# Designs tried in a protein design run: peptides against a protein of PDB entry 8BZL. Part 333

Target 1, 228 residues: chain A of PDB entry 8BZL
Amino acid sequence: SYDRAITVFSPDGHLFQVEYAQEAVKKGSTAVGVRGRDIVVLGVEKKSVAKLQDERTVRKICALDDNVCMAFAGLTADARIVINRARVECQSHRLTVEDPVTVEYITRYIASLKQRYTQSNGRRPFGISALIVGFDFDGTPRLYQTDPSGTYHAWKANAIGRGAKSVREFLEKNYTDEAIETDDLTIKLVIKALLEVVQSGGKNIELAVMRRDQSLKILNPEEIEKYV
Target 2, 242 residues: chain B of PDB entry 8BZL
Amino acid sequence: SRRYDSRTTIFSPEGRLYQVEYAMEAIGHAGTCLGILANDGVLLAAERRNIHKLLDEVFFSEKIYKLNEDMACSVAGITSDANVLTNELRLIAQRYLLQYQEPIPCEQLVTALCDIKQAYTQFGGKRPFGVSLLYIGWDKHYGFQLYQSDPSGNYGGWKATCIGNNSAAAVSMLKQDYKEGEMTLKSALALAIKVLNKTMDVSKLSAEKVEIATLTRENGKTVIRVLKQKEVEQLIKKHEEE

## One batch from the design tools (peptide; made by RFdiffusion4, then SolubleMPNN)

Design b1_p29_4_s2 (from b1_p29_4, 11 letters changed)
Fold by OpenDDE base, seed 5:
Structure b1_p29_4_s2 (fold): chain B 228 residues (1-228), chain C 242 residues (1-242), chain A 29 residues (1-29)
Amino acid sequence: as target 1 above (228 residues)
Amino acid sequence: as target 2 above (242 residues)
Amino acid sequence: SYAYPLTETASPLSEEEREKARKELEERL
């Protein structure tokens, strides 16, 4: 009964709790990230907000710092913990190093945090994957993905959550230098990718863009409809 | 013993946290609590199940707790767990006030507790709290607010919502009858009575079985008031006449 | 339906679904 222990190796060398945390991610709403030439774009499947729900409290895309933002799939409460720790680290880095974090640095920090929760006694893995996007201080756009295991990689484009497979397949076919030639084309690519798994168009998509030397901008539904 | 029904909150093969789901299920059997946001205030209405004639407390609230001068909450679930969480909310609010010399913003208080709830779903040797909360409050940032949180540590803001027994049906009724932008506290109170009358497992709604608190602003101060039984009786009577 | 599922798409498992999931797992193990 190795799967009843917090996070231990099975006889066949599997970390079941990590694998099961990955299953939690697969049940999450779809998120997509695309790195353009001078833009990074995050898109998330927005469930129709319940008529009586306050939309401001439903945040699937969040800023970690002025130059970094994150989308996630999986357990929302777990994500909040990761986001808060990442924000503290971003501020600490600015104070100690006098420069903002690189996207890789903060991704590695998050990944290390996740990894520790896979190895520490009395802790379960985080049930989240994250897409972390932003700009390094040199103006280079970056996209990273991290999973419950604490692994991370740099991507040109990627997706996480329930529709991730279909979205990735779309991106593999359609991500070209031509498709990301302009900011608008890059945004359009993200929207098209999400439409593979989202039925009712722009109303069910949350889209955020970060351009070089600009803050995170969340597009309103009307702005999204211009690209649909 | 069912696999993954262990005391330790772990992922199932499907990526589910059964202990959290079971905690949420337990809340579904608790007394109904609802919250309604109005233009001029916010209210909590809760089912009172423990009616004891020997209760010495003139203003006994079974399910509604004042947190600070600007916030109150209602609880559905395990009473002992609720007491722990409400105490923690008060402590968090007090610490913030002492540190910053201003009241804690409503969402920050909710978030702080939700982080604690989340921790109890992630750390070994802990079980989820068997409690959902509705929070009502006022702050200078967003005015009147209503929040809901669950055992997972998830939360959200609402115009109207319900937790506990028959919450799904109550939410459906609220969605039908809630008029966005036109909701007065008076109309919200009437709506609360209407919904409780239909969702409580009672043949007839009585004032002794209902607790109602309102949060309003008077002369630039927050006023949290638990309605007197006579006031609740009048609301019920008015509903019966419609 | 819970107002806040554990995951964005999670739904509470019925007893029947839980039992089914248990059996499916036992068959795999």
Scores: peptide ipSAE 0.041, ipTM 0.591, DockQ to the pose 0.184; fails the geometry check
Fold by OpenDDE base, seed 1:
Structure b1_p29_4_s2 (fold): chain B 228 residues (1-228), chain C 242 residues (1-242), chain A 29 residues (1-29)
Amino acid sequence: as target 1 above (228 residues)
Amino acid sequence: as target 2 above (242 residues)
Amino acid sequence: SYAYPLTETASPLSEEEREKARKELEERL
């Protein structure tokens, strides 16, 4: 029955709508995030775009502010709502506090938003997980993850979506201080991690790089192929 | 009875709030949290379940939260609900400090949050918070204090208590071993390790799986300290030698 | 001496009541 659009506790203490939203995330395209020394890198699996579809409309990596970007896995429509609200909050913070948000601050905002949708009647949870990366004002690189429940944690590296388990296993083995010693090595680590689950090499990967005191850069396929 | 389980928090024909009871059930599956009051301090001990190599350890606290300079809490239940409630506690404490130019009394902070929890059980369109909290604190009125609150908005002061998985068994052990008026912080730490070793579903207790915080008074100031892994290892080792 | 009142909690469901409620919920899902 469609009438159960309410997140309620089961008799055994579970929030089934949150658990089902987590299953929706697992069906999403894979996203990977890695924190380097002076760089943060996001990588996403590209879905085969229909020949007549404008590729510009299918971006899975979005800037939230000049110092923060986000990748997501799960429902694209849900992600748009979260991204728009996060962007408004980033701008509001700059106006009221006169400084950009910290990566932790905007992560906590997104997490709180997600949590509220798990506790409000007539609303379902967001069917998305997000990787949020950026730099704090002091130049410290950060990586956070959020899930449909509104939980969040700081990470050195992580993955979400389909194939996330395999990518995480790769990162657990290969993430070392030596592997992130340079910006190029950090980018290479993300590409290698995605290649564990993505077929046909660099053409099916989207990469975004943010360096200290630099704007978000989306790498083109030719730039990605230089690392493979 | 069937129609009351899936709706907003309403009374059953028997006068029960099933959504509150189900929220309490969710807490029963959460990691164990202990609180023990001593003569010279208070402690929280919590099970750490999420051990992952890729976590950024510098900023990770799973179960224990500092609220202000004089109070901390531990949580059992839904982490996202806990994050919302701990943020509210911090805001309430800060607003009080700004308004009255003194720290909020421990019981007043607990009561303020309990009113919020209760509201989420009474108003339509809301679900109960799936979280119980243990609070430790010091104030000039009652000294060292330990409180427990549940999803209903009920609370109470305790000398020792437990929430989360196997809480009933833990409380029974605490009742047997807690010596009123003779409890030092050192003995409380040993008791916490003893109870966790019996209540956690692990073959061997390790420092990686346990978080401990102490609240003490030094030179007229409150000191909240999270024990280092090496200190927890020493406590575990001492317990294994007894 | 600070009086430590006992925490009043809602009476939990019995295991039988929980199982019944679970089955009823599963039938409706």
Scores: peptide ipSAE 0.015, ipTM 0.469, DockQ to the pose 0.087
Fold by OpenDDE base, seed 2:
Structure b1_p29_4_s2 (fold): chain B 228 residues (1-228), chain C 242 residues (1-242), chain A 29 residues (1-29)
Amino acid sequence: as target 1 above (228 residues)
Amino acid sequence: as target 2 above (242 residues)
Amino acid sequence: SYAYPLTETASPLSEEEREKARKELEERL
């Protein structure tokens, strides 16, 4: 008999498969998100691309829509499923509502998807956390984080993955109104935060920036080095 | 612990998917497959383990499969799983062609199969496919392409890579000898023979034990060709003379 | 080592490497 119930409560009320999925996230490369005044920034630890690997196929930051992007930590294949569904929902929303999704809306959609996989028979949780950033139609920058359980919250700044604890501690100390006063300072804050867990060098960081009414811009290593 | 090994693919306390890892371990015992991207083409080279005298040498490919007019793949792992996945690839490619009246882009075909693989790691009552694949193809978007996918549903593009037995050693050799930007199909073929000779750990490489397919563009059309045994013999001979 | 880790695990920086990187950054600021 295939135990159809993969995610079950323990006698003490724990969902072990969700907790273990969170452990998978903690093994993932670090991602950081920061909300500035008029900018949102995602940074991820770039694994050294194996020699002979096509860098195009190794991206941790992806657009969900023109106004929303996502970084993740955890299982890459799981992330791809979530990203694809989120993209479809973003397009569907544009067609049906004639407006782009809010960052909260798409986050809630992703969170609901994850939650269903914690409760559905014969499914394991998604082994990913995500940082979702973007702009609402009114131009408000947003940052959300979601975990394997399907919970989500809005953040000023947050981190996920292996180095998340250290990065969060750094952000808690250094996230001030002065530190995010300009776009450049906000970018610098993200880089500094990542450097707590990444060896020095713009080559080891992938950075994406979204400004109001602008598309996602992925910075090249040379652009990153200018902020270092 | 045995509890996580025997059930549907679930997370261990450490956040590991042991069934996926075990599937990948099983592939390490399969025959070696190489892929090399060149400026003027892309190739697959695979170890042939099942040699039967009654096999038609002209058309028999144990590990290399044509998917459509613009793509082929090589497989390492469980044969039955490989057959299911290669058939699915063909069906996906055909459905796309019928729907859009154009060939499926290479990466989209790879991704579609990877989503299937991923599903078999997430849904209950399923086990991971015990198969890794190398894909070669051409499309109008990226030209010649080489991809690798594993049981987890992860994939990546490569200039050169290896799956199956002694894949780590093969990859190391490819890293040393692959000349980025200067790789011709001719040089890639020579490199493939060199790496296979070392990877297969045989005293003498024979054409009977090697399958090679090339994908090129001629007159605006993709040409997928499985090399004849005589052609492979010539490549081996050239390598022995160097 | 698998060609594709299930999780994109970053190599853990040692505490020493972290401290070194932090010092280098502080010196550049």
Scores: peptide ipSAE 0.033, ipTM 0.584, DockQ to the pose 0.078; fails the geometry check

Design b1_p29_4_s2 (from b1_p29_4, 11 letters changed)
Fold by OpenDDE base, seed 4:
Structure b1_p29_4_s2 (fold): chain B 228 residues (1-228), chain C 242 residues (1-242), chain A 29 residues (1-29)
Amino acid sequence: as target 1 above (228 residues)
Amino acid sequence: as target 2 above (242 residues)
Amino acid sequence: SYAYPLTETASPLSEEEREKARKELEERL
């Protein structure tokens, strides 16, 4: 019956729908995340907004809570569903536990949601990977990545989307304690990493910064150009 | 390849949702709908294909739907799907109004429907809606707004856009002629007629084949008005004289 | 081309474009 989307194992033990969802992610715009000492930075490749499109509606970096933000690569509509559920969970946690979520907690929630969609009959996997950054209540900066399978890991720096390989190679070479010694250097590192796959110009990068005990700040193009 | 094309909610090996793409392709053959944002209002212009002379002239716009007092939409695609989605939009808007005692923000209504559309692309046993929508509205947060949504559940805000037949050509024309920051509703109406005249596969544009709605603010209230046939005729005539 | 890509596909830079961007960055720095 064509009516039942099901993620099943192949004879070779592969979950093809998960693998194919990962291919959808690879077609997504590149996102990069870097954990500094007292800062977390997300950068995303901004597609040239169509001349008549409202730039406000094309944001790829979103807040999940005051202390957590997320960038994604892959299907935008799928991402919106995940974001909305994560936001509800963050608020629920504040109400029930009386503390904000840890970055790990909300990552695990998102990962569990994704995993359920890989195992539930009548559901396809989410076609998204996410970089989740923020601060725990103790002031520790965190960076996590999730993929369509529901796997998640903590990172110092990582990238997702079409340019992820090149960006990761750059980060592997250039992520040092010296490179993240200051907030400005950390921001510079993210911009440099994105410039490996994005045509030059602050106009093609969306950048978000969260410092310890501060709210998420989305940098304007002029602010980004200062770091270029 | 063909096996994935027939299944509603699975990824292809290349990470594509072919059923969504096919739904979008089907919309490409539907009648043209335009949306244009102006400084003093926003408009929808839609091709009317079903001209039955025997239908009473009082026919509500075939393609333009009032959603609430502050929003309207235009639809390109499957009429039955459109009816379901427009009804859902109205229900969402009403539920919000009842719950919060204020009108739903425009973008929030759009996103609520887009989440439903997305669900029909993810849950088994469902097909994507074969419908794209243009939304026009006003709210206290962003003023006049124009949105577009597709079968995937993606949406975006626009200054001007087009869905349906020859939409790519229409968008190209809009990009050329749209003057950012200087667009009046009057100029937007003229632009809509200009673009429709070029994109509709008709020898001569007639008022019978075009539906136009405007959304304006008068005395602190939103006014949604469908233009009378005579008004559309005047717009067409003016365009022919230029 | 769909008005809204299902995936926000950015065009991958060619290796040549990457090298050029790298050089431009090095020259600025």
Scores: peptide ipSAE 0.030, ipTM 0.575, DockQ to the pose 0.078; fails the geometry check

Design b1_p29_4_s3 (from b1_p29_4, 10 letters changed)
Fold by OpenDDE base, seed 4:
Structure b1_p29_4_s3 (fold): chain B 228 residues (1-228), chain C 242 residues (1-242), chain A 29 residues (1-29)
Amino acid sequence: as target 1 above (228 residues)
Amino acid sequence: as target 2 above (242 residues)
Amino acid sequence: SFAYPLTEVAEPLSEEEREEARKLLEELL
């Protein structure tokens, strides 16, 4: 059957392995991204870290460069591969072009990588979606999403993973110019959005904030609780 | 479900990688391996199943491998796969040392292997490695460390963990008895024996069936030591007296 | 001193073990 083969078209024109990879993403921990005026915010639900697990090794938000960070939903090992390649590309770009990547550029790179894995013989798709946020050199905040197919789009706000539908519905209702008027309001919006699907409040949220001309800041649980 | 049991790791309709799951299941039948992080060291304890008295070769450790001067690992799963991966770990560590003139950080070695594992889950014509590993190590960045990796290429740092047979029960016991911040290597050894005694399908725990390695720092150097049978016997005896 | 491990042969998995493996995989997400 066509669904057993390496990514091939079905008679109906479906790429089942890509669709199935999207199902893997839907089982992943929820991630949310919001673009504010001068801030970008990523939030991820923390799976209950096993009591004996080192929390440092369970981070789902990572920097790709000084001006770009990424959250993902889906297979963690797959994500690590994408992250590593993206980081290499960011550094290469700085060396060759003498400027940091734009958020769109690195998103397109990641998307192209994913797409190649849907078309190449002997490769399965990446089982991840990603939210990529950051600032372009002109100080413009950006948010992009990629999926297993290698598609990408720019967003004001979006969510991926198991709770994505509920979070998106919340964002569609609550994302207004007023809701993102300040950095703090933008952060609150992300937290409120995640609380739609995350149990036990702020303790189970990982939150990262990047402000214009500032480095990525991962908020500690105490800082998150101030917004709850 | 059996429909997706192909050699090439592909997604099921539900987004599952069955070959990875099956590899993990195979590991569940392997001998138990424990790792415990202490304040003054880290240890691996592994079940030794193949005890043949006629083996002329003094096997110091069946399941515990030295990777470099600062790291060791234990393996649960297919021995042949384990040999390939442990050799690769040694090569990665050696290459890093040659390139950077310093030992590879523990997590970097773990991630390097995990990337290889992941690749074997993504590229056609390859199967996942049927191996989970526990890594113990020391580096200047994080001190003593314990990691676990699985066939998917996922990994995590741990205070204490278990792989192989009855790993879930072992982890439950570790969660109950592990005292965060107060764990000495001595207490960790006692805990390892306690957990192994309960999780191994043996009537009595014997030193012949248990391998233990400790990683400590002495005079600014990492020391990896496999415990002698007599030392393990003493640990077992102490446990039986409690 | 580290010795090479002896070969263990894996046995076929039960349905229960498969379900446990599934749960473990969910932890990978």
Scores: peptide ipSAE 0.019, ipTM 0.703, DockQ to the pose 0.062; fails the geometry check
Fold by OpenDDE base, seed 3:
Structure b1_p29_4_s3 (fold): chain B 228 residues (1-228), chain C 242 residues (1-242), chain A 29 residues (1-29)
Amino acid sequence: as target 1 above (228 residues)
Amino acid sequence: as target 2 above (242 residues)
Amino acid sequence: SFAYPLTEVAEPLSEEEREEARKLLEELL
């Protein structure tokens, strides 16, 4: 069966392995990204950390560089590979171009990497979608999403993973200029959006904030509860 | 060439990697391995299934492998795959030491192997390793550490965990009895025996069927020690008296 | 430090899938 081969076209023009990788993403924990005026916020559904799991090792939000961070949904091991390559590229860019990457640049790099894994007969697609946020060197906040296919787009707000539909519906209704007028309101919007799909409030949310000219800050549970 | 393409780990229509799941199933039939992190050390406890009288008793451990001076691991799954991965861990650790003149941080060693495991789930002509590992170690960055990795190349840090046969039941028991912040190595050893006694399909736990290694710090050095059979017997006896 | 929990990758195998896996393992033997 053509669907059991590596990524090949079906008779009707589908890339089933890419579509199936997207199904893997839909099983992943929910991630949300919101671009504010002077802030970018990533929120992730914190799976109930098994009581015995080290919380330090359960990070779904990671820095790619000082000005860029990423959340993902889907296969964690696949995500690690993408993250590592993206980090190397960010550092390489700084060394070669003497400037940090733009958020678009690193997103395009990740997207191109994913696309290549859909083209090669020796590789399966990455089972991840990613939300990539950060600031360009000019101080412009950016949010991008990339999928297993290697497509990417810029967003004001978006969600990926198992609760993505409900979260997107919430964001479509509640993302207004007023809702992102302040940093605090933007953070609150992300938390509210995640609460559409996350049970038990702020304890099950991982939240990361990047403000203009500031490093990535991961909020502690107490800080998150202030916004609930 | 075409016959090997059929063995590539691919996504199912539901987004599943069946070959990874099948590898995990193989691990479910392996002997139980436990890891427990304490304040003053970390331990591995493993079920010894192959008690062959002709095996040279000089073997350090059947299922517990020293990786370097600061790390050890236990394996659950296909023995041949385990041997490949444990050798690779030793090579990675050695190369790092040679390059940086410092021991590899625990998480970096785990990650390096996990990237290899992941590659075997993504590249054509390869199958996943049918092995899960528990890693114990000490480094100057995080102190005592316990990690688990699976065939997918995922890993996580744990206070206590289990792989192999009846791992889910063992983890449930660990969750009930593990006291966060109060776990001594002595208490961890007792807990390991308690869990193994309940999860191993044996009428009576014997020291011959259990391997235990502890990792501690003494005089600023890491000490990895496999418990002697007599020490394990004492732990079992103590548990039976409770 | 990106350590990830194991629980995200594998759904429990169905009995049918376990039998198929067992057959595949037998073929390797």
Scores: peptide ipSAE 0.028, ipTM 0.702, DockQ to the pose 0.334; fails the geometry check
Fold by OpenDDE base, seed 5:
Structure b1_p29_4_s3 (fold): chain B 228 residues (1-228), chain C 242 residues (1-242), chain A 29 residues (1-29)
Amino acid sequence: as target 1 above (228 residues)
Amino acid sequence: as target 2 above (242 residues)
Amino acid sequence: SFAYPLTEVAEPLSEEEREEARKLLEELL
């Protein structure tokens, strides 16, 4: 019955609520992140927007600051809370330190937030994993991943959500220096990776690109089709 | 240490929040409410289940609530929970108005409530609200808008949608008959009656069992109007003649 | 039978919780 306690270890040392939150992530729409040489790319599986749903209200890729973006897999409402807290921290950091956050810093902040929700008896874990991408002030592209436990690691490329295994297998095979030699090739790599799990091509993919010293750009379907 | 409450919404082994799902199930048994966005307005149509003869003819909307001058909502689910949430919406809107001296944008109000809903799914000692809402509104940013939110704290914008009893069937009908870009408020009203007639478990649709509110713009002002029973009767009659 | 007690009323948020929610919203916009 230890799984009923939010923040207790099982006899074998497991935090079941964290593990179960990870299962929620695995049911989420697939998200992919790739770090190129001078570009970071996020791709997300679009759920078939119901014909009558406004697409603008379905955002799976969000800016945290001018230099940092986040995609997530799992509970959308949980993600909104994390995004909001992260945005506040980004602004606070700019005001207090007079520099934008590093991608690592904001990732660590998010990770710490998640971790605290795994220790509090009055809270459940966040049901989200996140891919956090951006540029440090020195112009270095970064990609980090966080999970419900509050762990985080830096990646060259990674995926989260329901298709993550297949996408990761693809990336492990196809991520080479040649494959990321140009911005266009990097974008193409992300699209190809998503197409492993997404049916019917570019219409079901949301793609965001951040280049050095540029703002986040969300590609329109026509732009995506050029890479397909 | 906050004592673990057995009522806390927790993940199942499969990564599901059963209390949220159960709340959604409860909403599925509530009276039907639909919203339709038109080019010249937006409407809510809701099933009245409690027809009390003693209801003071004061245009009491059982399920439709004015939030501010530019927004209204309809609720499906637990009435007591709905009252709490609608009051909170009004408070949020009022605070924003006081702080910024302008009405709160529609999506911001929806998001604020959704964050509250989410919190009730995450924090110990809380249960999800057993309520889904449809929001209609106008703002200077996006014009006429329709939103839906659920107990999880998720929301979305819609051209047309439905919550409550037989919502899935209603949505399917809306998808078939809704014409993007060509929807007038008049046609939306007709569509609402058509869908309600098919989705309500009644032999005949009557005006007493339906509440309809429209939100329009007149002379640069938002007008929220609950249709009179006679107006609803005319809509039903027109539908029966088609 | 879904075990959601329909008879229970949700407790209103505390003023502190409301303020926190408001602040979070302001940060999103």
Scores: peptide ipSAE 0.006, ipTM 0.562, DockQ to the pose 0.029; fails the geometry check

Design b1_p29_4_s3 (from b1_p29_4, 10 letters changed)
Fold by OpenDDE base, seed 1:
Structure b1_p29_4_s3 (fold): chain B 228 residues (1-228), chain C 242 residues (1-242), chain A 29 residues (1-29)
Amino acid sequence: as target 1 above (228 residues)
Amino acid sequence: as target 2 above (242 residues)
Amino acid sequence: SFAYPLTEVAEPLSEEEREEARKLLEELL
């Protein structure tokens, strides 16, 4: 059975392990990204942190470098591997090129890594999609998405994981120049988008904000509630 | 479903990794291990199942392993897999110490092993490790810490948790009785005995069937101590009197 | 193996730390 092989083409041209990895992503918690004028925002559905779990260890938004951060949907352990490889590449780039990576560059690196894992008969695909946001050194805000196949595209706004369809539909209707006119409006747009699929408001949302020439800021629950 | 389960760890049509799930199921039949974080320390409590009377050397700890001066772990699952992973933990910790002349941070050690575990779920010709671990430690960054990892390479920090047999029931009891911010090591020890008494399939808890280790700070140094049988007996007796 | 915890913000690595991280990642491949 071709669907039992690690990554091979079916007779009809399907890469079943890639398709099945995409199904794993759909079971992941929802993540949303929005590019504003001078801000990029990532929001993630917090799965109900189990009572007695340390919230610090449940973060789904991580920095790749000072100018780039990533949210993911799918297998957390797989994501950690990708994040580590990306972090090493970001540091290597700083040393060799003497500039931080562009968001496109690091996205392409991650995409290439994922793609290589789809070509090896000895490896399964990564069970993750990622939203990668940040600023290029020229101050341009960027948002990219990758999937298990290694495909990547630039977006104004997008969502991945469980409920991504509903969130995307909301963004398609509500993403306007007016809706991202200010940093606060952009943050509000992300929160509203997540509230389409997240029950019980700001307590179940993780939100990260990166402004031009500023470090990544993770908002606390009280800060999130101000926008709800 | 069965057709996707028999080979290398691959995705099912539903996006599941059945070999990882089966490894986790196997761990559910292993002896119970508890971890509890207190304000003044952290502890591991583990069920001893193999009391072989014929073992010449009563190793004080069958399931609790010292990793370095600042960390210990407990294991639930396949013993051979556990031995490989605990050895790797020690090697990683030692290499870090030699390289940086300071002990490895707790979460970094946990993450390093979890990356290995993850690799065994992604590469062909390998099976997942049939082991879950509880880690206790102290470092200068976060103080006392408790972590849990599973065969997938996922991990999390906890105030209290359980792995192995009847872990779900144990976790439920911990959720009920754990008082956040008020947990002393003394109260944590009492809670550990209470939970083990309910989760172990024994009529009476005996000190010979329980291993307990505590990690504390004394005079700016980490102290990892395995409780003596007499100390465990006293804890059990106190519980029976309540 | 300098695996950065997911919970930590990426700090600049020294060249030595970078090389070690690279070697560890290669061992996992």
Scores: peptide ipSAE 0.000, ipTM 0.706, DockQ to the pose 0.022; fails the geometry check

